Peptides against a protein of PDB entry 3H8D. Designs and how they scored, part 169

Target 1, 122 residues: chain A of PDB entry 3H8D
Amino acid sequence: DMKRQQRFFRIPFIRPADQYKDPQNKKKGWWYAHFDGPWIARQMELHPDKPPILLVAGKDDMEMCELNLEETGLTRKRGAEILPRQFEEIWERCGGIQYLQSAIESRQARPTYATAMLQNLL

## One batch from the design tools (peptide; made by RFdiffusion4, then SolubleMPNN)

Design b2_p24_8_s3 (from b2_p24_8, 11 letters changed)
Fold by OpenDDE base, seed 2:
Order: C-alpha cells, then sequence, then structure tokens
Structure b2_p24_8_s3 (fold): chain B 122 residues (1-122), chain C 122 residues (1-122), chain A 24 residues (1-24)
C-alpha cells in the first residue's frame, strides 16, 4: 500500500553481557528498523563481533519487533529516525537484497513496501 | 516509477538584500526540494517576510531548480538532506496538497512520485 | 569471540531486550 508512510530508525545497543562493564569494554551494536506504516517490514542488527543479522516480515516475525511503530516510541526518540538511504545502504552492504529476494521466492516473505520495491527493481 | 529514489533537501538562504548586512539583520529563509530520482518534483521556499512559495514540476518548471540532483551537489552537502516527513510536514502546512491537486486537475502537473502519492491518498 | 556474545535462553529474551531499548 503506497499510501503508508515508510520510516526508518536506528538505535545503538550494548550486549547484555557488556551492560555493566566499563565504557571502554562496551562494544556497541546497531539496531535498524524499517516500518511500513505501523508495522515493521525489515529489521537489521549490526554486531561488533559477529555477522549482521537480517530479518524480514513474514519469514522472521518471531525474531523481530512485535510492537507497532507508535508503541515503540521511536518517533519521539531524538536521533533515532534516519533517512531511507541510511538504512538501505547498510541493508545492501549486508546482502539484504538477496536475503529478501530469497524470502520472496520461497514464499516466506509477507508482502510489504520492501518486497514491492524489490520486485520493481527486478 | 517506484524504483526511483525519493530524496529531500533543505538549505538556508539569505535574501540578497541582506547578504552584506550584519548577522542580526540577516533574516533567514529556507529552500526545500524533493527529487524524484534525478529530477526535482517539488520545491518550496519559506520566507521570513512573505508567504511561502510552492512549486511543482510541470507547472512551475521555469521557477524551479533546473539542475539534476547530481549537479546540485546537495548529496554531498552535509546537513542538506532531510527526512521525507521533514519536507512533507511543511509542505502540508503550507497548503501543498491543495496546490498539487489543483495542478493535477488542471493538467499542469507533470507526473511524478508526488502526484502518484497524492492520487493514492484520494 | 563466542565468549563475548550474550547468551540467551530463548529468542524471546533477546526480543524483549530489544523492545526494552525501544521503550526508552
Amino acid sequence: as target 1 above (122 residues)
Amino acid sequence: as target 1 above (122 residues)
Amino acid sequence: SVEDTPQFYSLNEWTEYLESLLAK
């Protein structure tokens, strides 16, 4: 549905095991989310010590944010919202296009703005 | 064309008459642009001393930026790129929806992402 | 290293952690 607003967010996270360590020992990860209207369409996690995690709606629902956008409070968190390109650049670099395409081909992906855009590129 | 990247920009401008005045006497305006792929789709100017100016592709081409996005250097200007909502909020507040709709109805508007989105809302 | 990765008993625990960050 093209009339849904596409919004992107990024927040840092600290590994639970590092939460109580001194700052120099807190290795920062990054949590990314794409919301297609109220619902998350894609999620991405950058880790300092392991490969990135890519998640897409329909396939990975149980591992993704289950809150709607309003419930997250992300729209009210200063500095959390990012440009579409800031998400997509990292998504692409991490192999997100291939990941989502595979999910579409296997019929695991839920139709979202992201799936529609990818299919338009093909 | 949904596969075109939608990008938004904002830069301040000083009125030419104020350019050589002291800082306290330089009243700042704001120039906004929406690029649908390489070409501008909408332009908006906020002025400190007069009503906003709204411009849409097809109707107002002669008053709008004639450079393609790459030529503008906006993508390389730090702080120039803004979120879609940062553009749309001001656009809506200034009566942009009605302006664009009128341009569509009069067949003056060139089809763009902006026109397509508006028509999806109707 | 494996030692540095957080150990969760379930995916739900990790999800809850992320959601807690979002709620702040």
Scores: peptide ipSAE 0.029, ipTM 0.502, DockQ to the pose 0.041
Fold by OpenDDE base, seed 5:
Structure b2_p24_8_s3 (fold): chain B 122 residues (1-122), chain C 122 residues (1-122), chain A 24 residues (1-24)
Amino acid sequence: as target 1 above (122 residues)
Amino acid sequence: as target 1 above (122 residues)
Amino acid sequence: SVEDTPQFYSLNEWTEYLESLLAK
């Protein structure tokens, strides 16, 4: 349902292996999420030392946040919510359009706001 | 076209009558804008001493920003862009839903993302 | 309107105050 609210979030993470290193040796990554209403539609992870990870609902459910938005507490985490464009810009840079398109074409993507928007683009 | 980017902005303003008053006597208001792609779809003004002003495209064009988004320079003003919910929360509090609904029903509202979303709500 | 803004600057606590006034 396209009336659902689209919300985007970003939080930093430290790799488990770096958890107990000195701060200067902790490499920070970034976790991004797009929620289409209560459920995650897209997820993205930026890493300092490896390619980004792109995930789309339906295809990558096992690797994506399984909690609904309210359960995540992201809406209550100060500084976590970001502008749509802040997500989309990175998504596009990381090849997200092609990734989602491929998921749609292979019938692996669950219909979301993201899939609907992409289908409007093409 | 629903593929258009929705962007929201907020900036403070001082009433013209207060422009040359001492700072302590300048009452600040807030100007809100929703841009549906390049063009403004909704505008809202909060005032310290009078009811909020709600404006919707089509109906209130004469009172709304006449510049396209790029011409406004809002995207280049740090701190101006806000989250969709930051706009919507105030919009709703100010009776924006009813205002836009009335504009739609009276056939005064220009079709925008806002009108489309509202029609999905009802 | 945008024209009524003497100078653009970061938002402050006044926004929260105004929003609070609109709260039921």
Scores: peptide ipSAE 0.019, ipTM 0.495, DockQ to the pose 0.048
Fold by OpenDDE base, seed 4:
Structure b2_p24_8_s3 (fold): chain B 122 residues (1-122), chain C 122 residues (1-122), chain A 24 residues (1-24)
Amino acid sequence: as target 1 above (122 residues)
Amino acid sequence: as target 1 above (122 residues)
Amino acid sequence: SVEDTPQFYSLNEWTEYLESLLAK
């Protein structure tokens, strides 16, 4: 049901190796999530010193958040929720459209709002 | 198609009668819009000194924004776009659920994402 | 590169780390 609420979140993270360093030496990354209803549809990770990671449901389940939206507490985390465009802009810049498209073509993607939207555009 | 993008906006307004008053005498209201794809689905107006106004597509077309989303320039207006919950919270507080429900029951509401969502809940 | 070396032994460890962040 495409009437499920689409919600987007972003949280910063610091690499484990940097956790005990001085703040100036802690490089910040960004974790992004798109939830299609209660379940994650897309995940994205921006790193300060390596290529971004793009993940889509079905294909990358093992690497993606396994908690449902409510379990994550993201809806209650101040400042975590972002606008759809704030997610999509980064997603697009990172090649997310091609990534998702390829996942669909290889039949690895689980149907989500994201897959449906892409198919509407192609 | 419920796969249309749902986007929400808020802009302040000052009453025409206050436009030429000193800033301290300019009371600010808030204009809210929910766009279901290119077309407005819901509109809401908060006023400093009178009851809020709730409007739904189909029923209140004459009083609602007649421009499509692109024509409004809202997507390009800095700070105008808001999260769905930021709209919904106010909508709910103002009795929007009941308002939309009544519009559906009276067959005055045009089918939108908003009507579909409400029907999913009822 | 060394900078790109994974910090975790498994995907599960990475996800657990992220989940811990989410739980905060």
Scores: peptide ipSAE 0.034, ipTM 0.488, DockQ to the pose 0.051
Fold by OpenDDE base, seed 1:
Structure b2_p24_8_s3 (fold): chain B 122 residues (1-122), chain C 122 residues (1-122), chain A 24 residues (1-24)
Amino acid sequence: as target 1 above (122 residues)
Amino acid sequence: as target 1 above (122 residues)
Amino acid sequence: SVEDTPQFYSLNEWTEYLESLLAK
């Protein structure tokens, strides 16, 4: 069954090159995560000066969060948790549906709530 | 931290062609699983008449157990749980170290306790 | 470049990076 809790998070980040600049010169990016139960299913990074990065479990594991949800401390970080739609809206705009679909078709995607939902959709 | 409980399981299986034969004619295989916390990290299958199958999370997700540990019921199945060494001994004999190493190097392996241990070893 | 998203090849590398993000 897919009874695992689906939780979504967002945190800002500053580029290494900007970390010592004045606040006004620090262009903020955004790190997004979808956790299917304790483990990450999708990760997304919005950058101020380059295309977004989309990552899906199974395909992009080496570039994704390796901590379980509890280990991340995200559930305890104020303001980090976001609503499902807040994640999905950005995911869709970034081409996430196509990205995940391609990962499934190439048998690179780890089965997750996200893959199940997409497979039901298509 | 790698605080997740590492648990190992083994269950026998009978080949489809043998399932209706007399017990003496049923060649038994063995299904092994390593769970890193709630999710499978490694899977291994010993067959009586072909080379063993080795599977690692991230690379072989579509061929591995997709259920979390609790969903499998393995923790409640008498005799299913085995000691770590009982898994590792077979894993090593089957060439599991090389298999996982290759998966890491190709960036196909999902980071797990198993990958961490191997990376510390090498 | 230094502005690129970091690539991680080990558990420790990502953990440290994530911790740095969470600390912001």
Scores: peptide ipSAE 0.038, ipTM 0.303, DockQ to the pose 0.058

Design b2_p24_8_s4 (from b2_p24_8, 12 letters changed)
Fold by OpenDDE base, seed 3:
Structure b2_p24_8_s4 (fold): chain B 122 residues (1-122), chain C 122 residues (1-122), chain A 24 residues (1-24)
Amino acid sequence: as target 1 above (122 residues)
Amino acid sequence: as target 1 above (122 residues)
Amino acid sequence: SVEDSPQAHSLNEWTEYLEELLAK
């Protein structure tokens, strides 16, 4: 649906083990989300000490944010919303295109704006 | 074309008449642009002392930015790029939907991402 | 060993995780 607003967010996280360490010893990760209207289409996690995690709607629902956009409070957190390109650049670097493509081909991906865009790109 | 990146920009401007006035006497306007890939699709100007100006590709080409995106340097200007919603919210408030619709109906608007979205919305 | 980042094993864990992130 071309009417649905595509919104992207990024928030940092500190590992629990680092919570009480000095700031210089706190390794920061990043949580990314793409919302296609009210529902998440893609999720991505950048970790300081392990491979990135990529998740797509339909395939990875149980591992993804279950809250709709309004419930997350992301729209109310200053600095959380990012430009589409800021998400896509990282997504591409992490192999997101291949991941989503595989999910589509295996019929695991739910149709989203992201799947539609990829199918137009290919 | 779903592959074209939609990018939005906003730049402040000061009226020539206010250039040499004290800062408190400089009324700021805003220049907005929507680029559909390399080419501008919509332009909007918010003025402190006159009605907003709305422009759409095909109809208003001679009054719009003639530079492609790369030529503008907007992508290299810190703080110039804005979220799609930041553009659309102002566009809607200024009557941009009606303006673009009229341009489409009169066959003056060039097909762009903006025209496609509107035709999906209506 | 490499420490695990916060990960959700349940839907409720994501809610808690996001709330924690948003609270920072």
Scores: peptide ipSAE 0.026, ipTM 0.518, DockQ to the pose 0.055
Fold by OpenDDE base, seed 1:
Structure b2_p24_8_s4 (fold): chain B 122 residues (1-122), chain C 122 residues (1-122), chain A 24 residues (1-24)
Amino acid sequence: as target 1 above (122 residues)
Amino acid sequence: as target 1 above (122 residues)
Amino acid sequence: SVEDSPQAHSLNEWTEYLEELLAK
């Protein structure tokens, strides 16, 4: 269903090791999510001290949010929702296109809006 | 093509009568646009002193932006792009659902993502 | 502003994180 609402979210996170440190010593990461309708399609994590983590539905289900969008409460969290381009720009910079393509080619990716868009591009 | 990018924009405007008044005497309106791919699907104007103006593709073409999205430069205007809900919330409050429905029923509306979504809802 | 969230990587961790988020 191409009519499913595509919604994107970003929230900061503090790693467990820094959780109880002084504010100035807490390095923030960023958690990104793309929801294709009620279900997560892509997840991305920017870390202050390690490579970005890219995750796609089907391939990385066990590492991704298992809750549907409504269950996450993200739609009710002020400032969490971001523009599609705010997700895509980072996704592209982090190699997300190649990652998703590889997941499609290996038949690990679950069909989503993201996979469809990529396949349209190819 | 349900795969067309749905993008929404908002820019302030000052009415001609207030254009040369002191800043404190300028009442701002807001211009809203929904682009279904390259072409405008809906337009909305909030005025400080008169009812909102609602416009839909097909019916109101002569009163709507005639430029495609790229020609408008809106994608390059900082702060112009808004979330879908930021448009839809205002659209709904201003009676946009009924306006678009009426345009569909009168066969004046050009098919767009907006008309398709409304027809799915009905 | 958006409140800081805990880091989570597993299904269980995400569940706990989101539950905490919803509880606030």
Scores: peptide ipSAE 0.026, ipTM 0.498, DockQ to the pose 0.094; fails the geometry check
Fold by OpenDDE base, seed 5:
Structure b2_p24_8_s4 (fold): chain B 122 residues (1-122), chain C 122 residues (1-122), chain A 24 residues (1-24)
Amino acid sequence: as target 1 above (122 residues)
Amino acid sequence: as target 1 above (122 residues)
Amino acid sequence: SVEDSPQAHSLNEWTEYLEELLAK
């Protein structure tokens, strides 16, 4: 059902190596998630020291959040939920459109709201 | 196209009568808008001194924002855009579900994302 | 007829304000 609720989330993360360092030496990354209804459709990770990681449902399931939205607790985490554009802007900058397109064309992508939107654009 | 972007906005307003009063005597209300693509689908106004006003496209067009989203400048107003849930939570509390349902049943409502979502729920 | 506030406010500030407003 393409009438599922689209929800987006962002949380900061600290690298394991920096976990016990002084606050000034803790380099933060950002974890992004797009949920199409209860299940994740896209995931994105911004790292301070390496290229961004882009993940799409169907192709990258093993590297993505395996929990449904309710199980994540993201909806209950203050400040975690973000606007769609706050996700999309970063997604686009990181080459997410091309990444998802490629996943669709290679038949690796699971149908999601994201795939549907992209297929409307292209 | 039910694949239009759903965007929500909130801005404070001051009653005309309070416009020139001392800041402490300016009672603020809240103006909410749901845009289904470029056009408004729902509008809601919270007032400090009277019941909330609920408006839905088709039925209440003459009382709603007549500008398309771009014309409103809301997308460029810092802090104006809000999460869907930030709108829906208030909408629900104000009886918006029943209001929209009634508008649908009376054939006054224009088809929007909001009407579609409600028709999925009911 | 909505008169917009000339003041710039953060989303968080208004969220708190709204909660207080609705609590009355």
Scores: peptide ipSAE 0.020, ipTM 0.492, DockQ to the pose 0.053
Fold by OpenDDE base, seed 4:
Structure b2_p24_8_s4 (fold): chain B 122 residues (1-122), chain C 122 residues (1-122), chain A 24 residues (1-24)
Amino acid sequence: as target 1 above (122 residues)
Amino acid sequence: as target 1 above (122 residues)
Amino acid sequence: SVEDSPQAHSLNEWTEYLEELLAK
């Protein structure tokens, strides 16, 4: 059902290995998530020293957040929720459109709002 | 098509009568808009000294923004776009659910994402 | 910038860590 609410989140993380280092040695990463209703549709991870990781539901389930939206507590975390475009802009820059398209073509992607929107664009 | 992007905006306005007054005499209002794809679905106006105005597509077309989203320039205006919940929270507080419901029941509302979501809730 | 870099495909070593972070 395309009526499900689309919600986007971003949270910073410090690598476990850097937790106890001096502040200048703590390299910040960014975790992005798109929830199509209660379930994650896309996930993206930006790292300071390696290429970004793109993940889509169906294809990458084992690498994605397995908690439903309510279980994550993201909706209750101040500053976590972002605008759709704040997610999409980074997603596009990282090649997310091509990544999702490939997942659809290979029949690896689970149908989500993201897949539907892309199919509308193409 | 429920696949259309839902985007929400808020901009301040000063009443025309207050434009040339001293800053302390300029009473700020807030203009809210929900766009279902390119077309406005809901509009809301908060005023400092009178009740809020609620407007829904179909019923209140003549009182609502007649420009499509691209024509408004809102997507290019820094700080204008807001989260869905930032709109919905105020909408709910102002009685927007009941207002839209009444518009649906009276067959005045144009079908939009907003009408569909409400019908899912009820 | 990092956000413009080519994507990488590997096992997500951060999944467990992030889930713990989210659960806080």
Scores: peptide ipSAE 0.027, ipTM 0.505, DockQ to the pose 0.051

## One batch from the design tools (peptide; made by RFdiffusion4, then SolubleMPNN)

Design b2_p25_1_s1 (from b2_p25_1, 10 letters changed)
Fold by OpenDDE base, seed 4:
Structure b2_p25_1_s1 (fold): chain B 122 residues (1-122), chain C 122 residues (1-122), chain A 25 residues (1-25)
Amino acid sequence: as target 1 above (122 residues)
Amino acid sequence: as target 1 above (122 residues)
Amino acid sequence: MEKFLEWLRSRGLVPDEEALEELAL
């Protein structure tokens, strides 16, 4: 629904193995999320030492954030919210368009704002 | 129109009198803009040494940016684009709601996304 | 936020506390 607000967030993380190391020895990653209204539509993880992970609603629900946006508290965490382009730029570079398209073609994707936008583009 | 993208920007500025002074003697202000699709809906200026300036489309066209969004190049200026809340928070603190409401009541405001949102709120 | 951070941990992602604090600045 066009009425739903599209909001994007990112959170930095470190590897479990590094959590007790000195800051200089902690390799950082980034967790990204796109919320279509209250529910997550896309999730993305940038790791320092392995390929990026892309996830889309419907296909990857078991690996995606199960909390609704309000439950996450992300809207209340200063600095966590990012612009759409800040998400999309990384999404595109990681092959997100192809990933989502494949999910749509295989009928695995749940309809979201993201699927609608992609279908309008192609 | 709900289909129009709402985009917000801010740019730092210095006073003309300070442009040739040392950096330490340059007092900075902030220029803010809300674009409802290609056209500006609201403009706001934070000055270091005078009250903030609030401007709304229809009423203050002569003082507002006359360029459409594409012409401004703001979308291509890294760091210029900001989140809606980053604009709205300052807008509210500066009395923007009352200013826009007054413009609507006086029939000076041009209908925009901003006027529609305010009318839905009140 | 605590519940969310716990979810991240359960996924094997440890929130970077120092970086999170910097985001708030």
Scores: peptide ipSAE 0.283, ipTM 0.621, DockQ to the pose 0.580
Fold by OpenDDE base, seed 2:
Structure b2_p25_1_s1 (fold): chain B 122 residues (1-122), chain C 122 residues (1-122), chain A 25 residues (1-25)
Amino acid sequence: as target 1 above (122 residues)
Amino acid sequence: as target 1 above (122 residues)
Amino acid sequence: MEKFLEWLRSRGLVPDEEALEELAL
């Protein structure tokens, strides 16, 4: 709700197989997170060689960041924080709206800012 | 409310008196805006040689941007959009919380996301 | 940040150190 700050972050990653290669041979991915207050609400992973991974709180907790926002240190990492739209644009392109909607309908999604916003749009 | 997107922008400006001077002699100011959906909710101006100017919707309409967000073109200006905290940090330092609170108490403030958030914090 | 980076690694995501440094620029 309005009491919790919505914050978004992005971190670049490479494949384990590429970690010891020359920089030019490292294919980049991007890890995205939406924090609803202290806790993650959505997570998204853009991989260089496989489909995007979409994760929502409640349904995918075991695959999502278990650290609270402060524990991640993301707020203190310059350049990690991104605008909401920078997250949402990718989320939408990856089918995140449908994914979250399905999670809500199956009663797997934990209520978050994201679920509330989606419901307002429907 | 949750239906309207909150977006924040910052634009540098120079004093009219400096506009034809050498770059090294141009003192910069910063214009800030908070848009609650299509309409401005808060405006703030950091000047190089005078106190900050704080403006809130309802009270200061005549001194605030009258263009809706799309009309401003700010969403299309690279680098103009900033994170909410980038606005709020300056807003708080300039006494914006007290300014908005006073406007609410005097019934001069138009209800916006900003007024709602402040009320949630009190 | 160290805990978070370790968490990423545990998930099979290796933080891109070079790119991370560039974020700070």
Scores: peptide ipSAE 0.286, ipTM 0.636, DockQ to the pose 0.504
Fold by OpenDDE base, seed 1:
Structure b2_p25_1_s1 (fold): chain B 122 residues (1-122), chain C 122 residues (1-122), chain A 25 residues (1-25)
Amino acid sequence: as target 1 above (122 residues)
Amino acid sequence: as target 1 above (122 residues)
Amino acid sequence: MEKFLEWLRSRGLVPDEEALEELAL
C-alpha cells in the first residue's frame, strides 16, 4: 500500500563471544530493517564471520523482528534510520532481489511494499 | 505537489580564507538543501563564524542554488543525501519556521512542499 | 528500545553499545 510510510534502519551489533573483548577485538555486524508502515517487510543481517542473512515478511516471520516500529524505539534512536538506498544497496549486493523473488514464487512472501516494487521491476 | 519527491542534502564546506590553512585550522560549515522535485525549495548554511543563513524559494532565488537537482550531482555524491528530519531539525533550530512564515506572509515565498507543510502546521 | 535490544540479544545479536553511542553524535 502506497499509503504506508517506508522507513529503513540499521543497528550495529557484535557477536556474543566478543562481548567481553576489547573494542578492537569486537567484530562488528549490522542489523538492517525495512518497515512498511508499522510492520517489518525485510530484515537483513551483515555478519562479520558468516554469510549475510536475508529475511522477508511471510517467509521468515519467526526470525524477523516481531515488534512493530513504534515498539522497537528505532525512530527515537538517533542515527538508526537510514535512507532507502542505504538499505537497498546492501540488499541488492546480498542477493536480496533473487531472495524475495523466490519467496514470491513459492508463495511464501507476504505482500509488502517490497514485493510490490519487485513485481513492478520484473 | 505531493507528486514531487522531497530530497534533502548537505555538503560540508570551508571558508575561502581557510583553504590554504592546515586542516586543524579549517573551520567547517555545512550547506543544506531541500529539493521539492527538481528545484530547490529551501537552502540553509551553517557557518562556523557567523549566523546561520536561511533561504527560501521565491524570496531568495538569487542566493540559492540555481541548478536543478540533476545538474547539482548531489544524488550521485555518496553521503550527501540526508533524511528529512536531519534537515528539519536544523531548520527549526535556526528559526526556519518563522523565516518561511514571514516569507509567505509577505508574499515573497514561492509555493513549495515546504510552504504547504507550514500552512498545514499553522 | 529496551525491548528491541532484548529481542536482538535473543536472536544472538549483541547491540554494539559503543557504536550506538557514536550514531547519536
Scores: peptide ipSAE 0.288, ipTM 0.620, DockQ to the pose 0.670
Fold by OpenDDE base, seed 3:
Structure b2_p25_1_s1 (fold): chain B 122 residues (1-122), chain C 122 residues (1-122), chain A 25 residues (1-25)
Amino acid sequence: as target 1 above (122 residues)
Amino acid sequence: as target 1 above (122 residues)
Amino acid sequence: MEKFLEWLRSRGLVPDEEALEELAL
C-alpha cells in the first residue's frame, strides 16, 4: 500500500573503543533506517573502519532493529529524521540496489515499499 | 497515483521595503510549496506583517508558482527541501485542512495527492 | 528513545551523544 508513510532516519555512533577518548580521536559512523509505515524495511550502517553493512527486511531480520517505529522514539528525536534522497544516495553508493535485487531473486526479501519500488524501476 | 513523489520546500524571504535595511530590521517570511510529482499541489506563505496565505491547485492557480518542479530549481537548492511534516504542521496551524476541504466541496480544487489524503482522512 | 539506544549499544554501536545534540540544534 503506497499510502503507508515512508520515513527515513539516521543516528551517529562511535566505536566502543573510542567512547572514552577525546572528541578528535573518536571516529564517527552512521546508522540509517527506512521505515515502511511502522515496520523497518531497510537498514544501513556506515562504519569508520570497515565496509558498509546493508540489511533488508525478510533476509536480515535478526540483524535489524526489532522495534517498531513508534517504539524507537526516532520520530521524537529532533534531527534524526532525514529526507528520502539522503538515504537513497548512500544506499545506491553502497550497492543497495543490487543487494535488494539479489534478496528478491533468492526469495529472501519480505515485500516492502522498497521491493515494490525496485521492481518498478527494473 | 501514490507512486508520484511528494516533495516539500521552504524558502525564506524578506519584504521589499526591508531589503536595504540592517539585518536586525529585516523581518523574515517563509514561502512553502508541496509538489505532487512535477506539479505544485499546495502553496503557503508566512508573512511577518499579515496573516498567512494558503493556496491550493485548481482554486488558486493564478496566485501559485507556474513553474514545474524542475524549472524552479528547488531540488538543487541546498536546504530548500523539507520533510512532509515540516510542511503539514504549519499547514494545519494555518487552517489548511478546512481551506482545502472547502475548495473540494466547492469543486474548485484540482485532484492532487493532497485532496486524496484529505478525503481519506474525512 | 532510550530503549533504541540500548539496542544500538547491543549491536556494538555507541551513540555519539555530542553529534546527537548537534542534530537537535
Scores: peptide ipSAE 0.285, ipTM 0.628, DockQ to the pose 0.542

